# Ledger of designs, part 36: peptides against a protein of PDB entry 1EMU

Target 1, 132 residues: chain A of PDB entry 1EMU
Amino acid sequence: PPYLKWAESLHSLLDDQDGISLFRTFLKQEGCADLLDFWFACTGFRKLEPCDSNEEKRLKLARAIYRKYILDNNGIVSRQTKPATKSFIKGCIMKQLIDPAMFDQAQTEIQATMEENTYPSFLKSDIYLEYT

## One batch from the design tools (peptide; made by RFdiffusion4, then SolubleMPNN)

Design b2_p14_5_s1 (from b2_p14_5, 6 letters changed)
Fold by OpenDDE base, seed 3:
Structure b2_p14_5_s1 (fold): chain B 132 residues (1-132), chain A 14 residues (1-14)
Amino acid sequence: as target 1 above (132 residues)
Amino acid sequence: SVEEIEEEILESLL
């Protein structure tokens, strides 16, 4: 069953709608749902290929992601991303150089945080174990 | 779908 694959890799968990739902519920209880939301925001943003028709939308989204997750010093995403990474993103925003990959490093760092902390904890949680 | 989740998250930011 899918839940066994979730225990084998975070990638498998994040590629399953049911897995995402359970994991997000767990993260919300832990006060760190922003980790997952940011991760998916980055993925979704990267999929938006630059073109004239979506330029304004992409800029607005980039700014929103930056303001919500990177600029907020009290946020968990900001605390779990390196200063150099945040500075790079800020630079992209200020220069209005909105490359689809501009959040890649931050996403990688947040993914590492989940891999090392929240993902293992999720697999030991009542939410996951009761589902199995 | 997973893609729908991504879109919903992005849309929630606007």
Scores: peptide ipSAE 0.746, ipTM 0.967, DockQ to the pose 0.908
Fold by OpenDDE base, seed 1:
Structure b2_p14_5_s1 (fold): chain B 132 residues (1-132), chain A 14 residues (1-14)
Amino acid sequence: as target 1 above (132 residues)
Amino acid sequence: SVEEIEEEILESLL
């Protein structure tokens, strides 16, 4: 069953709609749902190919991601990303150099945070165990 | 779908 694959890797969990739903519920209870939301925002953003028709939209999205997750120093995403990474993103925003990969390093750091902390905790949670 | 989740999150930011 899919829930066994979820325990094998975070990638398997994040590639399953039901797994994502349960994991997000768990993260909400832990007050850290922003980790997952940011991760998916980065993935979605990277998929937007730069072109004349979506330039404004991409800039708006990049600014929104920056302001919501990076700029807020009290936010969990900001606390779990390195200063150099945040400075790079800020620079991209200020210069309006919006490359599809501009959030890649931040996403990697947040993914590592989930791998090391929230993902293992999820597998020990009542939410996951009662589902199995 | 997973892609729909990504889109919903992005749309919520606009």
Scores: peptide ipSAE 0.747, ipTM 0.968, DockQ to the pose 0.913
Fold by OpenDDE base, seed 5:
Structure b2_p14_5_s1 (fold): chain B 132 residues (1-132), chain A 14 residues (1-14)
Amino acid sequence: as target 1 above (132 residues)
Amino acid sequence: SVEEIEEEILESLL
């Protein structure tokens, strides 16, 4: 069953709508839902191929992601990303050089945070165990 | 779908 695959890897959990729903519920209770939202925002952003028709949209999205998750020093994402990574993103925003991969390093760092902390805790949570 | 989740999150930022 899918819930067993969720326990095998974070990737499997994040590829399943039901798994995502349960995990997000858990993260919200822990005050860490922004970790998952940022991760998906990065994935969605990277999928947007640069072209003339979406240039303005991509810039607006990049700025929004930056302001919401990176610039907020009190946010969980900002606290779990390295200064050099945040500085790089800031530089991209200031220079208006919006590469699809500009959030990749930050996404990697947030993924590592989930792998090391919230994902293992989720597998021990009442939410997950009661679902099994 | 997972793709719909991504789109919903991005749209919520605008």
Scores: peptide ipSAE 0.746, ipTM 0.968, DockQ to the pose 0.877
Fold by OpenDDE base, seed 4:
Structure b2_p14_5_s1 (fold): chain B 132 residues (1-132), chain A 14 residues (1-14)
Amino acid sequence: as target 1 above (132 residues)
Amino acid sequence: SVEEIEEEILESLL
């Protein structure tokens, strides 16, 4: 069953909308749902191919991601990303150089945080175990 | 779908 695949890899969990729903519920209870939301925001943003017609929208979206997750010093994403990574993102925003990959390093760092901490905790949570 | 989740999250930021 799918829930067994979720325990084998974070990738399997994040590739299943039911798994995502349960994991997000768990993260909300832990006060760190922003980790997952940021991860998906980065993935979605990277999929937006830059062109003349969507330049303004992409800039607006990049700014929103930056303001919500990176600039917020009290946020879990900000606390789990390295200063150099945040500085790079800030630079992209200030220069209005919005490459699809501009959040890649931050996403990698947040993914590592989930892999090492929240994902293992989820697998021994009541939410996951009750689902099994 | 997973893609819809991504789109919803992005849309919520605007």
Scores: peptide ipSAE 0.743, ipTM 0.967, DockQ to the pose 0.909

Design b2_p14_5_s2 (from b2_p14_5, 8 letters changed)
Fold by OpenDDE base, seed 5:
Structure b2_p14_5_s2 (fold): chain B 132 residues (1-132), chain A 14 residues (1-14)
Amino acid sequence: as target 1 above (132 residues)
Amino acid sequence: SVEDIIEEILESLL
């Protein structure tokens, strides 16, 4: 069943709608749902290929991601990303150089945080265990 | 779907 695959890798968990729902519920209880939301925001942003018709949308979206997750020094995403990574993103925003991959390093760092902390904790949680 | 989740998150930012 899918829940067994979720225990094998974070990737499998994040590829499953039901898995995402349970994991997000867990993260909300832990006060760190922004980790998952940011991760998916980065994924969605990267999928938007640059073109004349979506340039303004991409810029607005990049700024929104930056303001919500990176600029907020009290946020968990900001606390779990390296200063150099945040500075790079800020630079991209200020220069209006909006490459699809501009959040890749930040996404990698947040993914590592989930892999090392929240994902293992989720697999030990009542939410997951009662589902199985 | 997972794609719907991504879209919802992006839309919530704008």
Scores: peptide ipSAE 0.779, ipTM 0.971, DockQ to the pose 0.878
Fold by OpenDDE base, seed 1:
Structure b2_p14_5_s2 (fold): chain B 132 residues (1-132), chain A 14 residues (1-14)
Amino acid sequence: as target 1 above (132 residues)
Amino acid sequence: SVEDIIEEILESLL
């Protein structure tokens, strides 16, 4: 069953809509749902290949991601990303150099945070165990 | 679907 695969890897969990739903519920209870939302925002952003028709949308979206998750020093995403990573993103925004990969390093760092902390905790949570 | 989740997150930012 899918829930067994969720315990094998974070990737498997994040590739399943039911797994995502349960994990997000858990993260909300822990006050850190922004980790998952940011991770998916980065994934979605990277999928938007630059072209004339979506340039404005991509810029707006990049700014929104930056302001919500990176610029907010009190946010969990900001606390779990390195200063150099945040500075790089800021530079991209200021220079309007909006490469699809501009959030990749930040996404990697947030993924590592989930792997090391929230994902293992989720597998021990009542939410996951009662589902199984 | 997972793609729907991604789209919803992106839309919520705009």
Scores: peptide ipSAE 0.779, ipTM 0.971, DockQ to the pose 0.878
Fold by OpenDDE base, seed 4:
Structure b2_p14_5_s2 (fold): chain B 132 residues (1-132), chain A 14 residues (1-14)
Amino acid sequence: as target 1 above (132 residues)
Amino acid sequence: SVEDIIEEILESLL
């Protein structure tokens, strides 16, 4: 069953809408749902291929991601990303150089945080165990 | 779907 695959890899969990739902519920209880939302925001942003017609939209979206997750010093995403990574993103925003990969390093760092902390905790949570 | 989840997250930011 899918829930067994979720325990084998974070990738399997994040590739399943039911797994995502349960994991997000868990993260919300822990006050760190922003980790997952940011991760998916980065994924979605990277999929938007740049062109003349969507340049403004991509800039707005990049700014929104930056303001919500990176600039928020009290946010868990900001706390779990390295200063150099945040500075790079800020630079991209200020220079309006909106490369599809501009959030990749931040996404990697947040993914590592989930892999090492929240994901293992989720597998020990009542939410996951009751589902099994 | 997972794609729908991603879209909803992006839309919520705008």
Scores: peptide ipSAE 0.777, ipTM 0.971, DockQ to the pose 0.878
Fold by OpenDDE base, seed 3:
Structure b2_p14_5_s2 (fold): chain B 132 residues (1-132), chain A 14 residues (1-14)
Amino acid sequence: as target 1 above (132 residues)
Amino acid sequence: SVEDIIEEILESLL
């Protein structure tokens, strides 16, 4: 069943609607759902290829991601991203150079945080174990 | 779907 694949890789978990739902529930209880939301926001943002019709939307979205997750020094995403990474993103925002890949490094760092901490904890959680 | 989840997250930011 799919839940066995979730235990084999974080990628498998995040590629499954049911897996995402359970994992997000777990993260909310741990006070760190922003890790997952940011990760998916980055994925979604990268899929928006630049064109005249979505330029304003992309800029607005990039700014929103920056303000909510990067600029907030008290946020878990900000705490788990490196200063150089945050500085780069800030630079992109200030210069209005909104490349689809501008959040890639931050997403990688947040993914590493999940891989090393919340994902293993999820697999040991009552939420996951009771589902199995 | 996973795609719907992504769209919902993005829309919540706008």
Scores: peptide ipSAE 0.780, ipTM 0.971, DockQ to the pose 0.875

Design b2_p14_5_s3 (from b2_p14_5, 7 letters changed)
Fold by OpenDDE base, seed 5:
Structure b2_p14_5_s3 (fold): chain B 132 residues (1-132), chain A 14 residues (1-14)
Amino acid sequence: as target 1 above (132 residues)
Amino acid sequence: SVEEIEQEILESLL
């Protein structure tokens, strides 16, 4: 069953709509839902192919992601990303150099945070265990 | 779908 795959890897959990729903509910209770939202925002952003028709939209999205998750020093994402990573993103925004991969390092760092902390805790949570 | 989740999150930022 899918819930067993969720326990095998975070990747499997994040590829399943039901898994995502349960995990996000857990993260919200822990005050860490922004970790997952940022991760998905990065993935969605990277999938947008640069072209003339979406240039303005991509810039607006990049700025929004930056302001929401990176610039907010009190946010969980900002606290779990390295200064050099945040500085790089800031530089991209300031220079308006919006590469699809500009959030990749930040996404990697947030993924590592989930792998090391929230994901293992989720597998021990009442939410997950009661689902099994 | 997972893609719909991604789009919903992105659109919520605009």
Scores: peptide ipSAE 0.765, ipTM 0.970, DockQ to the pose 0.873
Fold by OpenDDE base, seed 2:
Structure b2_p14_5_s3 (fold): chain B 132 residues (1-132), chain A 14 residues (1-14)
Amino acid sequence: as target 1 above (132 residues)
Amino acid sequence: SVEEIEQEILESLL
């Protein structure tokens, strides 16, 4: 069943709508849902193919992601991303150089945070265990 | 779908 795959890898969990729902619920209770939301925002952003017609929208999205997750020093995403990574993103925003991959390093760092902390905790949580 | 989740999150930022 899918829940067994969720325990095999974070990738499997994040590729399943039901898994995402349960994991997000868990993260909300832990006060760190922003980790997952940021991760998905990065994925969605990267999938937007640059073109003349969506340039403004991509810039707005990049700015929004930056302001919500990177600029906020009180946020968990900001605390779990390296200064150099945040500085790079800031630079992209300031220069308006909005490459689809501009959040890749930050996403990788947040993914590592989840892998090391929240994901293992989720697998030990009542939410997951009661589902199984 | 997972893709819909991504889009909803992005849209929520605007």
Scores: peptide ipSAE 0.765, ipTM 0.970, DockQ to the pose 0.909
Fold by OpenDDE base, seed 3:
Structure b2_p14_5_s3 (fold): chain B 132 residues (1-132), chain A 14 residues (1-14)
Amino acid sequence: as target 1 above (132 residues)
Amino acid sequence: SVEEIEQEILESLL
């Protein structure tokens, strides 16, 4: 069953709609759903190929991601990303250099946070265990 | 789909 694959890797969990739903529910209870939302925002953003028709949209999205998750010093994403990473993103925003990969390092750091903390906890949670 | 989830999250930011 898919839930067994979820226990084998975070990647498998995040590649399954049902897995995502359960994991997000767990994270919300832990007060850290922003980790997952940011991760998916980064993935979605990277998939937007730069072109004239979506330039304005991409800029707005980049700014929104920055303001919501990076600039907010009280947010969990901000607390779990390195200052140099946040500074780089800020620089991209200020210079309006919106590369599809501009959030890659931040996404990697947040992924590491999930791998080390929330993902293992999820596998021990009542939410996951009751599903199995 | 997972892709739909990504898009919904992005759209929610605007």
Scores: peptide ipSAE 0.765, ipTM 0.970, DockQ to the pose 0.904
Fold by OpenDDE base, seed 1:
Structure b2_p14_5_s3 (fold): chain B 132 residues (1-132), chain A 14 residues (1-14)
Amino acid sequence: as target 1 above (132 residues)
Amino acid sequence: SVEEIEQEILESLL
């Protein structure tokens, strides 16, 4: 069953709609749902191919991601990303150089945070165990 | 789908 694959890797969990739903519910209870939301925002953003028709939208999205997750120093995403990473993103925003990969390093750091902390905790949670 | 989740999150930011 899919829930066994979820325990094998975070990637398997994040590639399953039901797994995502349960994991997000768990993260909400832990007050850290922003980790997952940011991760998916980065993935979605990277998939947007730069072109004349979506330039304005991409800039708006990049600014929104920056302001919500990076700029807020009290936010969990900001606390779990390195200063150099945040400075790079800020630079991209200020210069309006919106490369699809501009959030890649931040996403990697947040993914590592989930791998090391929230993902293992999820597998020990009542939410996951009762589902199995 | 997973892709729909990504898009919903992005759209919620606008």
Scores: peptide ipSAE 0.765, ipTM 0.970, DockQ to the pose 0.872

Design b2_p14_5_s4 (from b2_p14_5, 7 letters changed)
Fold by OpenDDE base, seed 1:
Structure b2_p14_5_s4 (fold): chain B 132 residues (1-132), chain A 14 residues (1-14)
Amino acid sequence: as target 1 above (132 residues)
Amino acid sequence: SVEEIIEEILESLL
């Protein structure tokens, strides 16, 4: 069953709608749902291939991601990303150099945070165990 | 779907 695959890898969990729903519920209870939302925002952003028709949208979206998750020094995403990573993103925003990969390093760092902390905790949570 | 989740997150930012 899918829930067994969720325990095998974070990738399997994040590739399943039901798994995402349960994990996000858990993260909300822990006050760190922004980790998952940011991760998916980065994924979605990277999928937007640059072209003339979506340039404005991509810039707005990049600014929104930056302001919500990176600029907020009290946010969990900001606390779990390195200063150099945040500085790079800020530079991209200020220079309007909006490459699809501009959030990749930040996404990697947040993924590592989930792998090391929230994902293992989720597998021990009542939410997951009662589902199984 | 996962794609729908991503789209909803992106839309919520705009």
Scores: peptide ipSAE 0.781, ipTM 0.972, DockQ to the pose 0.880
Fold by OpenDDE base, seed 5:
Structure b2_p14_5_s4 (fold): chain B 132 residues (1-132), chain A 14 residues (1-14)
Amino acid sequence: as target 1 above (132 residues)
Amino acid sequence: SVEEIIEEILESLL
């Protein structure tokens, strides 16, 4: 069953709508749902291929991601990303150099945080165990 | 779907 695959890798969990729902519920209870939302925002952003028709949209979206998750020093995403990574993103925003991969390093760091902390905790949580 | 989840998150930012 899918829940067994979720325990094998974070990737499997994040590829399943039901898995995402349960994991997000868990993260909300832990006060760190922004980790997952940011991760998916980065994924979605990267999928938007740059072209003349979506340039303004991509810029606005990049700014929104930056303001919500990176600029907020009190946010968990900001606390779990390296200063150099945040500085790079800020630079991209200021220069309006909006490469599809501009959030990749930040996404990697947040993924590592989930892999090391929240994902293992989720697998030990009542939410997951009661589902199985 | 996962795609719908991503779209919802992006839309919530704008």
Scores: peptide ipSAE 0.782, ipTM 0.972, DockQ to the pose 0.879
Fold by OpenDDE base, seed 4:
Structure b2_p14_5_s4 (fold): chain B 132 residues (1-132), chain A 14 residues (1-14)
Amino acid sequence: as target 1 above (132 residues)
Amino acid sequence: SVEEIIEEILESLL
């Protein structure tokens, strides 16, 4: 069953709608749902191919991601990203150089945080165990 | 779907 695959890799969990739902519920209870939301926001942003017609929209979205997750000093995403990574993102925003990959390093760092902390905790949680 | 989840997250930011 899918829940066994979820225990084998974070990738399997995040590739499953039901897995995402349960994991997000767990993260919300832990006060760190922003980790997952940011991760998916980065994925979605990277998929938006730049062109003349969507430049303004992409800039707006990049700014929104930056303001919500990176600039928020009290947020879990900000606390789990390196200063150099956040500075790079800020630079991209200020210069309006909005490359599809501008959040890649931050996404990698947040993914590592989930892999090492929240994902293992999820597999030991009542939410996951009751589902099995 | 996972794609729909991503879309909803992005839309919620705008």
Scores: peptide ipSAE 0.781, ipTM 0.972, DockQ to the pose 0.877
Fold by OpenDDE base, seed 3:
Structure b2_p14_5_s4 (fold): chain B 132 residues (1-132), chain A 14 residues (1-14)
Amino acid sequence: as target 1 above (132 residues)
Amino acid sequence: SVEEIIEEILESLL
């Protein structure tokens, strides 16, 4: 069953709608759902190919991601990303150089945080264990 | 779907 694959890799968990739902519920209880939301926001953003018709939308989205997760010093995402990474993103926003990959490093760092902390905890949680 | 989840997250930011 899919839940067994979830225990094998975070990637498998995040590639499954039911897995995402359970994991997000767990993260909300832990006060760190923003980790997952940011991760998916980065994924979604990267999928948006630059073109004349979506330039403004991409800029708005990039700014929104930046303001919500990077600029907020009290946020879990901001606390779990390196200063150099945040500075790079800020630079992209200020220069309006909105490359699809501009959040890649931040996403990697947040993924590492989940891999090292919340993902293992999830696999030990009542939410996951009761599902199995 | 996973794709729908991503879209909803992005839309919520705008």
Scores: peptide ipSAE 0.782, ipTM 0.972, DockQ to the pose 0.876

Design b2_p14_6_s1 (from b2_p14_6 with D4E Y5I V9I)
Fold by OpenDDE base, seed 1:
Structure b2_p14_6_s1 (fold): chain B 132 residues (1-132), chain A 14 residues (1-14)
Amino acid sequence: as target 1 above (132 residues)
Amino acid sequence: SPEEIEEEILESLL
């Protein structure tokens, strides 16, 4: 069953709608749902190919992601990303150099946080265990 | 799907 694959890798969990739903519910209870939301925002953003027709939209999205997750120093995403990473993103925003990969390093750092902390905790949670 | 979740999150930011 899919829930066994979820325990084998975070990637398997994040590739399954039901797995994502349960994991996000768990993260909400832990006050850290922003980790997952940011991760998906980065993935979605990277998929937007730069072109004349979506330049304004991409800039708006980049600014929104920056302001919601990076700029807030008290937010969990900001606390779990390195200063150099945040400074790079800020620089991209200020210079309006919006490369599809501009959030890649931040996403990697947040993914590592989930791998090391929230994902293992999820597999030990009542939410996951009662589902199995 | 994961792709739908990505879109929903991005749309919520606009």
Scores: peptide ipSAE 0.767, ipTM 0.971, DockQ to the pose 0.872
Fold by OpenDDE base, seed 4:
Structure b2_p14_6_s1 (fold): chain B 132 residues (1-132), chain A 14 residues (1-14)
Amino acid sequence: as target 1 above (132 residues)
Amino acid sequence: SPEEIEEEILESLL
């Protein structure tokens, strides 16, 4: 069943709508749902191919991601990303150089945080175990 | 789907 695949890899969990729903519920209870939301925001943003017609929208979106997750010093994403990574993102925003990959390093760092901490905790949570 | 979740999150930011 799918829930067994979720325990084998974070990738399998994040590729399953039901898995995502349960994991997000768990993260909300832990006060760190922003980790997952940021991860998906980065993935979605990277998929937006830059062109003349969407430049303004992409800039607006990048700014929103930056303000919500990176600039917020009290946020879990900000606390789990390295200063150099946040500085790079800030630089991209200030220079208005919005490459699809501008959040890649931050996403990698947040993914590592989930892999090492929240994902293992989820697998021993009541939410996951009750689902099995 | 995961793709729909991505879109929903992005839309919520605008």
Scores: peptide ipSAE 0.766, ipTM 0.970, DockQ to the pose 0.871
Fold by OpenDDE base, seed 5:
Structure b2_p14_6_s1 (fold): chain B 132 residues (1-132), chain A 14 residues (1-14)
Amino acid sequence: as target 1 above (132 residues)
Amino acid sequence: SPEEIEEEILESLL
């Protein structure tokens, strides 16, 4: 069953709508839902191919992601990303050099945070265990 | 789906 695959890898959990729903509910209770939201925002952003028709949209999205998750020093994403990574993103925003991969390092760091902390905790949570 | 979630999150930022 899918819930067993969720325990095998975070990737499997994040590929399943039901898994995502349960995990996000857990993260909200822990005050860490922004970790998952940022991760998905990065994935969605990277999928947007640069072209003349979406240049303005991509810039607006990049700025929004930056302001929401990176610039907020009190946010969980900002606290779990390295200064050099945040500085790089800031530089991209200031220079208006919006590469599809500009959030990749930050996404990697947030994914590592989930892998090491919230994902293992989720597998021990009442939410997950009661679902099984 | 994961793709729908991505879109929903991005749209919520604009």
Scores: peptide ipSAE 0.769, ipTM 0.971, DockQ to the pose 0.876
Fold by OpenDDE base, seed 3:
Order: structure tokens, then sequence, then C-alpha cells
Structure b2_p14_6_s1 (fold): chain B 132 residues (1-132), chain A 14 residues (1-14)
């Protein structure tokens, strides 16, 4: 069953709607749902290929992601991303150089945080174990 | 789907 694959890799968990739902519920209880939301925001943003018709939308999205997750010093995402990474993103925003990959490093760092902390904890949680 | 979740999150930011 899918839940066994979830225990084998975070990637498998994040590729499954039910897995995502349970994991997000767990993260909310832990006060760190923003980790997952940011991760998906980055993935979605990267999929938006630059073109004339979506330039304004992409800029607005980039700014929103930056303001919500990177600029907020009290946020879990900001605390779990390196200063150099945040500075790079800020630079992209200020220069309005909105490359699809501009959040890649931050996403990698947040993914590492989940891999090392919240993902293992989720697999030991009542939420996951009761589902199995 | 994961793709739908991505879209929903992005839309929520605007």
Amino acid sequence: as target 1 above (132 residues)
Amino acid sequence: SPEEIEEEILESLL
C-alpha cells in the first residue's frame, strides 16, 4: 500500500495526495506547516515558464513567496534557510530578475530540514501510525 | 493531486 512507500522516501510521501494531507496535518500540529507549503509553492513556481502573458503574475508570486516565507524573520522557513540563500532571493526580487529556479536553493534547504526532522517524526506520529 | 495542491497554494498567495 502507498503508506509503506511513504516510509521509504519523503519524495513518495509528497507525491501522494493522501500522504500530503496527513503530513500537513501533522506539521500544523507541530506549528511548522509553512515548511510544506513553501516547498510546494517553490515547485509550483518553477513550473511557470516565463512568457509575456504571465510575467506580471510570476513577479507577484515571487514577491508573495518572498514576503511570506523569506522576509518573515519569525517564520520557520526563514529560520531554516541560510542567510546567503535569503540574500540571493532578495536580490532577485529587488532586481526583478525572476528566474524559475530562483527558489531552488531555499527549497533544497527546507527539504533537508524536513528530511532530518519533521519527516522522521511524522513516521513515528500517531497520525501516521493510526493510518497504517 | 500534488499539482492541484501546488496551484492552490500559489493562488492563495495572490
Scores: peptide ipSAE 0.770, ipTM 0.971, DockQ to the pose 0.875

